# Peptides against a protein of PDB entry 9GMZ: the designs that were tried, part 312

Target 1, 343 residues: chain A of PDB entry 9GMZ
Amino acid sequence: TGFPLELLTRPATERLAYFENYTVAHPRLKEVYEILMRTIAEPAGASFIFVYGASGVGKTTLRLRVEQKLTELALPKLESDRARVPVVGIEAIAPESRYFNWKEYYTRALITLEEPLIDHKFDYGVRGISRDNFGKINVESKVVAPALRRALENALIHRHPDVFFVDEAQHFGKVASGYKLQDQLDCLKSLANMTGILHCLLGTYELLTFRNLSGQLSRRSVDIHFRRYCADSPEDVQAFKSVLLTFQQHLPLAETPNLVDHWEYFYERTLGCIGTLKDWLKRVLSDALDREATTITLKDLQKRALSVAQCQKMFKEIQEGERQLSETEADVQNLRSALGLGA

## One batch from the design tools (peptide; made by RFdiffusion4, then SolubleMPNN)

Design b2_p29_6_s3 (from b2_p29_6, 13 letters changed)
Fold by OpenDDE base, seed 2:
Structure b2_p29_6_s3 (fold): chain B 343 residues (1-343), chain A 29 residues (1-29)
Amino acid sequence: as target 1 above (343 residues)
Amino acid sequence: SMEDLAAQLARAEAALARRRAFEARLREA
């Protein structure tokens, strides 16, 4: 089924909002979603889940869908346990300095955990953390990072989310030295262990550096690779065409554009990343709605496409990540062969 | 499964065809 035809009589803002809120359930998203949901339900002693993949592959969409589902599943229990938050999700910010801003991280996490509708009586045990008349947390500038950490630990224990999501988690790794990266990992590991809360780090292939640095984390982590669609795989090409067809049906335009016939061009400018594709189509749809156009043309697509230079840069980053994973798989096979375990 | 995806594509193509036919009828009206 396509978009509701009634949208054609609605304002451009409502038509755009429909498309923005629409999520295509493509095979890779479904697969990763199922693995992630299963892992959250049965972590089997894991403290971390790493979800890595190309920029624009759809990691944020995955997170939001899991957050929604966990919230829906928790609703019956939230009536009895009003202190519980089913899920918490934050975005890690790129450090302005060589040091990750833990104070900002803890503050954002606390603010996210304590939405205004939650129990106003929770005492963080830290001076300089207050709630305003609207229930919003205010953290005084004088509050130091160790105190904020304790407050977050207490809040996580009290609210007991099923998972703590950290999006753009590669930003933890943007520290100048390997030692500092290890310290960041140890800090996160300590937070997960002290709270008993499962952490899910979502990010680019730069997260693989975290995997390589800690053989101990590998024992307590689950890795989920959110792959892009590859043009060298007939199955992946078919899946990508299916996504285009679905988007074509869900663009709230009077005339259905033929996106599928241009699949190679869409692939060239998205590298098989569905998030990138959706964002491109959003821009093009916005332009079309502004012009009161009945459809989208190839010229409209070209106007909002990523440049070849941008695609080349993104592709190099993807290739490096995919290479690192393939080398790891080869190393495992070589190790198995060396151990006399069949390939 | 790949079969499920193929079936989804076929359903989507059929839905698109129905929509195009509907749009064509709206233009003739």
Scores: peptide ipSAE 0.017, ipTM 0.533, DockQ to the pose 0.018; fails the geometry check
Fold by OpenDDE base, seed 5:
Structure b2_p29_6_s3 (fold): chain B 343 residues (1-343), chain A 29 residues (1-29)
Amino acid sequence: as target 1 above (343 residues)
Amino acid sequence: SMEDLAAQLARAEAALARRRAFEARLREA
């Protein structure tokens, strides 16, 4: 089924919002979703989940869909346990400085965890953290990072989410000169251990460096690789074409554009990353709606495509990440072979 | 199936929308 035809009579903002909110189900998203949901349900003593993949592969979409599902599953229990928050998800912000801003991180986490609608107002016991008349958390500038951490620990214990999501988690790797990335990992590890809350870090392949630095975290972490679609795989090509077919049906335009016939061009400019594809189509749709166009053309696509230089840069980053993972897989296979375990 | 995932996503979106709507009503009360 395509988009609701009634959208054709709606404002451009509503049409664009429909497409923005629309999620295409695709095999890699499904696979990672199932693994992630299973791991959250049965962490088996894991304190961390690492979800890594190319920029624009769809990690944020994955997070949001898992948050929605965990919320849905918790609804019956939330009636009896009004203090509980089923899931909390934040995006790590790229620091303006050369170091990760923990104060901002803790503040954002607290604000996200303490939604205004939670009937049970929790007093954090931290001077300078208050709720306004609307239930919004206010953190005074004088509150220091250690106090915010204690507040977050107490909030996480009290709200007891099934998982704490941190999107764009590669930003934890942004440390000032002289600080070790290990210290950031130890900080997160301590937070997870003290609260008993499972942490899921989603990020680019830069997250692999973060994962590999902590030999202690490796024993308590589950790794999930969110792969892109590869043009050398006929199955992946068919999946990518199927995604294009679905998107063309869900673009709220009077005339359905033929995206599938241009699949190679879409692949060239997205590298098989569905998030990149969606963002591209969103920009093109916005332009088309602004012009009151009935459809989108190849020229419209070309105007909003990533440059070849951008794609080349992204591809190099992907290749490096995929190489590192392939080497790890080969090492596992070599170890298994050396142990006399079959391939 | 992909259809099952799509249906699950649609249900989750609907549940989230209902929650947000409920939340909005609670803020307006």
Scores: peptide ipSAE 0.013, ipTM 0.374, DockQ to the pose 0.017
Fold by OpenDDE base, seed 3:
Structure b2_p29_6_s3 (fold): chain B 343 residues (1-343), chain A 29 residues (1-29)
Amino acid sequence: as target 1 above (343 residues)
Amino acid sequence: SMEDLAAQLARAEAALARRRAFEARLREA
């Protein structure tokens, strides 16, 4: 099992596109995917799902696979309900100021919901929101945030997605004061409640700080930890080696590179994050294809590796996040013990 | 291919099932 050998006769652009579109199924991705799909199907009164994990663990890949699956499952219903959008996903932008730009958030969300391919155009009753000749939403500068919120609420109700994804959701936490952070959480909670649409926030471990500030969100949220592979776990090491073997088989090169023999180096420079690994291999593949190389060498890998300093910084951020979760798990055990529930 | 993805997913599920079974045995022990 490997890449289609016919790719070796194709242009470099097609070879690279094959690898870009290829997703390795690995145990952590599968586990999180199943939990997320189940939670979306049966929210059980939850308004929020929090998916947190290291940068480069593969959260974007998870989102895209869920979006694809939800779209596939919705296809039979979309023939009868042309207004429906099965899933919506946006990326939160880091604020340029100490204040989160809600106007921009609402605008981007609205634009994403109102893709040009939707045949059923709805009038939101908000002046200054229009469609161009291609059906794309245009928002005039005069439209204020409260009006955009109402338009988004109406859009979400009308389009009725199964879930609303917000990637890089830790950016909601990048505000000047704790009070403003609470107001932002309450704003998101209100949007989810008013629309009845399940929100899934994907982010780094910084999302935990955001989640923990609202005891009310905790009652209406499902938490999903997307873990990296840990070198201290023999099972995780084996899973990581298996991912390397799969990538090795799916690099569209004339000679299969031996990635598995270098697993320690790959682990050192990815910290067990499969997204980081894929991005690294993509860069190296692109370079190899540009040179019309038959294989990838260790020197090619070294040229595109993250620096030791970058890895050290990322590792500190991971350790802090993992520590916070471990402490939370200990607190749960302490609470159970205090309640007279067995260990 | 969708078939390759399905085969990879099936292998990942089998690996996860074996892990869960092992963890369950460790808890009963």
Scores: peptide ipSAE 0.018, ipTM 0.356, DockQ to the pose 0.033
Fold by OpenDDE base, seed 4:
Structure b2_p29_6_s3 (fold): chain B 343 residues (1-343), chain A 29 residues (1-29)
Amino acid sequence: as target 1 above (343 residues)
Amino acid sequence: SMEDLAAQLARAEAALARRRAFEARLREA
């Protein structure tokens, strides 16, 4: 069980694409995937799902896998309901300005909702929004944010996705004032309430700050912590080694590299984040393919590793996020204990 | 392949099951 050997005769671009598209099913990813899929199927009155974890933990991979699965599950129904979109996923962009660009957000969401395969022409009820013959949405520059919001609300109602994903959602929190952040939360809450569509925000631990600003969202939200692998846990170390073993088998090289023997170095430079690991290996694979190498070496890995300074910065951000969560968990336990409820 | 994904998922499930069993033991402790 490894990469298809035929890839060794294929162009470097195909070999790289194989690895890029390859997903290691690791325990944390599966756990979060199962919780997320269950929550999407049975939201129990939730309007929001928050998925938070370290940068590079694999949140985008999680999103893409859920999107794929929801699409697969919807296929039989899509034949009868040609208006339906099973899932919508966008990535939030860091604002260049002190203000989140809602116009851009709504435009991107609308563009993403209109899959080319949907033959059903939908009138968005807004002038300056059109769909071309190729299924591409064109939004004229004259269309203002409130009109785009109404168009998105109508589109979400009509297309009725099971979930609306926003990746890198911590970028909503990068507003210059707490007041503006509250307005953003209220805007998202209103969009979810008006459409009846479940929203899933994926992001870094900065989402905790975003969540804590709205006590009302807390009652209608499900939290999912996408944890990294921790070196202080023997089980997590074993899982991390197993991921390395799987990756070494799926690098489309003539000779299987020994990644597992270097697990400590991989852990040091990824902090137990599998996305960071994959991206690192992708860079190294690209270099190896460019030089037509049969394998990768430790020197090749070192050349493309994150610097110690980068890792230290990332680790501080992780520690702060993990600390905040631990405090919240402790507070809940203390409250339960004080109420005479078992821990 | 779908088979490779299934095998990976099965391995991940086994690892998750072991973790859940460990977490359960920690709660009983």
Scores: peptide ipSAE 0.014, ipTM 0.375, DockQ to the pose 0.034; fails the geometry check

Design b2_p29_6_s4 (from b2_p29_6, 8 letters changed)
Fold by OpenDDE base, seed 5:
Structure b2_p29_6_s4 (fold): chain B 343 residues (1-343), chain A 29 residues (1-29)
Amino acid sequence: as target 1 above (343 residues)
Amino acid sequence: SEEELRHQLEVAEAKLEREREFEERLKEA
């Protein structure tokens, strides 16, 4: 089924919001969603889940859908335990300096964990943490990072989420020295151990460098590779075309655009990344709605496409990440062969 | 207003329906 036809009589803002909120259940998203949900339910002693893949593959969409599902599943328990938060999700911030801003990280985590709608307010025992008239947490500038960490540890223990999501987690790896990166890993490991809360780090292939530097995290981590669609796979091409068909049906325009016939152009400018595709179509839809257009054209698509230079850069980053994973798989096979275990 | 409340409810219901449809598509795919 396509979009609700009633949207054609609604304001452009509602039409755009419909498309923004629409999620295609494509095969790679389904696969990763199922693995992630299973791993959260049965972590088997893991303290970390790493979800890595290309920028724009759809990691944030995955996170949001898992957060929704975990919230839904927790509703019956939340009636009896009003202090519980089922899931917490934050984005890691790119450091402006050579150092990751832990104070900002802890502050954002606390603000997200302690949403105003939570009835049971918790006293963290930290001076300079307060709530405004709307129940939103305010952290005074005088509060130091160690105090914020203790507050977050106590909040995570008290709220007991099933998982703590950190999106854009490759930003933890943006430290100028391997030693400092180890300190970041040890800090995260300590937070997970002290709270008993499962952490899920979502990021680009740069997250692999972060993961590989901690032989200790690897022992307590589950890896999930969120793959893009590859043009050399007939099945992946068919899945990508099916995604285009679905988006075509869910663009709230009077005339259904033919996206599928342009699949190669869409693939060229998205590299098989569905998030990149959705963001592109969102920009094009916004332009069409602003013009009160009945449909979108190839010219409209071209106006909002990523440049060839941007695509080439992204493709190099993808190839390097895919290469590192392939080498790791080959190393495992070589190790198995050397051990006499067979292939 | 009562109209604003109705509209907010309709938007919330439409969101929930899209979420259900997504979960159904995940089961069928």
Scores: peptide ipSAE 0.026, ipTM 0.529, DockQ to the pose 0.015; fails the geometry check
Fold by OpenDDE base, seed 4:
Structure b2_p29_6_s4 (fold): chain B 343 residues (1-343), chain A 29 residues (1-29)
Amino acid sequence: as target 1 above (343 residues)
Amino acid sequence: SEEELRHQLEVAEAKLEREREFEERLKEA
């Protein structure tokens, strides 16, 4: 079934919001979602989950869907345990400075952890952290990073989320030295160990550097590769076309556009990344709605497409990440072979 | 305000409904 036809009589804002909130249940998303949900339910002593994949593959969509599901599953328990938060999700900000701002990270994590709907006042054990009358956390400027860390540790222990999500986690790696990256990983590891809360880091293939830096993290980490669709796989091409067909049916326009006939162009400008595709279609839909257009055309698509230069840059980053993973897989196979374990 | 709480509840309910719809699509796929 396509979009609700009544949307055609609704304001452009509602039509756009429908499409923005619509998620295609495509095979790679389904696979990663199922693995992630299973891993959260049964972490088997893991302290970390790494979800890595191309920029625009749909990691944020995955996070949001898992957050929604964990919230739904927790609702019956939240009636009895009003202190519990089912899930915490933050996006890591790219540091403006050469140094990761831990103070900002802890502050944002605390603010996100304490949703206004939590009636139960918690003492963070740190002076200068309070809730206002609206239930929002206020952190005084005088509160230092070590105090904010302790507050977050206490809050995570008390609220006991099933998982702590950090989206765009590659931004932890943008620190000027490998030493600082290890310190950051040790800080995250310490936070996970002190709280007993499972951490899920979502990011680009730059997260592979985190995996490689700490053999100790690798022992307590589950890795999930969120793959793009590859044009050299007939199955992946068919899945990508099916996604285009689904989006075509869910664009709230009077005339259904034919996206599938342009699948190669969509693939060229998205590299098989469904998030990039959705964002592109959202921009085009917004333009169409602003013009009160009945459909979208190839010309409308071309106006909002990523440039070839942008796609080439993104593709190089993807190829490097995929290469690193392939080398790691080969190393595992070589190790197995060397151990006399059949590949 | 009670109105802000109601709006937050409505937003949360709308999120839950979108999740149910997504899960249904996951079962059909």
Scores: peptide ipSAE 0.028, ipTM 0.537, DockQ to the pose 0.018
Fold by OpenDDE base, seed 2:
Structure b2_p29_6_s4 (fold): chain B 343 residues (1-343), chain A 29 residues (1-29)
Amino acid sequence: as target 1 above (343 residues)
Amino acid sequence: SEEELRHQLEVAEAKLEREREFEERLKEA
């Protein structure tokens, strides 16, 4: 099935919005989605889920799809429990300083939890947190981080989401010392324990450093590796070509571009990351629509491609992450063999 | 099979599309 042909008569903004909102249900996304949904439904005493993978692999898309699905599934219950929020999703921001800004994090989390559509006023028990006339939370500058934490704990307990998502969670790890990283882990662990809310941290392979520092979190965490497609795997190449085929069918252009014939070039400039691919095609589509073009060409693709230098940098980061995982797997196998457990 | 995978992808895409359409309806309401 391709895009709705009626889009060809619609404004460029609607055509672009269609493509932006379109999600290819590629095999890796489906697999991780199913694992994540199952883990959220039955956490089996886990307090954390770690979802790690390359930048641009599609982690944010995964989060948004899970948030949508959890919201859909909660709708019948929300009619009876209007205080409940089914899911909370925030993005962790890179600290401007050597320290993660917990005050900002707690403030953003509170603002996200208390969307204006929640009619039930909640008392946070903290002076200087109020709702404006539009129902938005306002946090006064005088409110300190420990008070905001208590407010967030109370809000999470009261709203009882099925999961709390933190996207770009590698930013918790951007602290100058391993000790400070442990403190961040302990803070998150304490928040999860105090609220009873499952936390899902999504991020790059830098999350592995964060994950490996806490042997205690290992017992109460589920790890989900969101893999890219690898060119050395015939199955992955075929899946990547299938994604290109789907995208070419869903580009709202008068003439269907042949993306599949250029699969190697697409792979070279995306490293098998579907989010990177979508973002690239979005830029190219926007340019094509601005020119009222009937199709996209290789020249149009080249104009918006990531540079070789950018791809080389991204590839080094991916290789380091994949290496760390392979070493961990080898260490587990070595441990199992040493324990007399078969491979 | 490749055909089975394609069919599974199409079914999953159709689910995601329905979820999107639902979100759009929620924004219009």
Scores: peptide ipSAE 0.023, ipTM 0.397, DockQ to the pose 0.021
Fold by OpenDDE base, seed 3:
Structure b2_p29_6_s4 (fold): chain B 343 residues (1-343), chain A 29 residues (1-29)
Amino acid sequence: as target 1 above (343 residues)
Amino acid sequence: SEEELRHQLEVAEAKLEREREFEERLKEA
């Protein structure tokens, strides 16, 4: 089934919003979603979940779908416990400075945790944190990072989310010269341990550097690899073509564009990353709607494609991440073999 | 088969759409 045909009579803004909000179900997204939901339901003493994969693979879409599902599942309990927040999700911002700004991180986490219009006033136990008459948290500039941490710990304990999401978590790795990346991880570990809240860090393959540096986090972490589709796998190519087929059916245009016939070009410019594909099609759809075009042409696609140089850079970053994972898997097999555990 | 994969995707999409429609109804309530 394609898009609702009534959208063709609607404003360009509604047509674009339909496509933006449309999520293609695809095998890798479903697999990672099921693993993540199971791990959140039964952490088995884990304090961390690491979700890593290529930029544009669809990690943000995964997060949003999990947040939605956790909110849905919590609804019957939220009627009885109005203090509870089912899930909290933040995006880690790349610091403009050489150092990760923990004060800003804690402030954003507090604001996000309390963004729901929860009637229940909570005392954060920290001077300079208040709610305005609109329920918005205000943090005074005089509040120091250790005080904000205590406020966040208290808020997380009181609101008791099933999981705390941090998107773009590779930005924790941007430490200045002289600070150990390990100290950042120990800080996160301490926050998870003090609150009893499961933390899910989503990011690029740069998150693997975090995992390798903290042998202590590895013992209390679950790892989820969100793989791209690979052109050397017939099953992955078929899944990628199926995603193109679904997108062409859900582009709210008078004439259905033939995306599937151009699958190799789409693969070349997305590297098998569905988020990159969706963002590309969104840009092209926006241009088509602005021109009141009946369909999308190859020329329209080429105008909004990533450059070959951008794709080559992204591909090198992907290959390095995939290589590191393959080496880690080989090391595990070698360790098992050395222990007399069958391969 | 390609048809089986398509059917599985359609079932998964219909499930996600129902979950979304439910969330929208919850925001309006």
Scores: peptide ipSAE 0.017, ipTM 0.373, DockQ to the pose 0.021

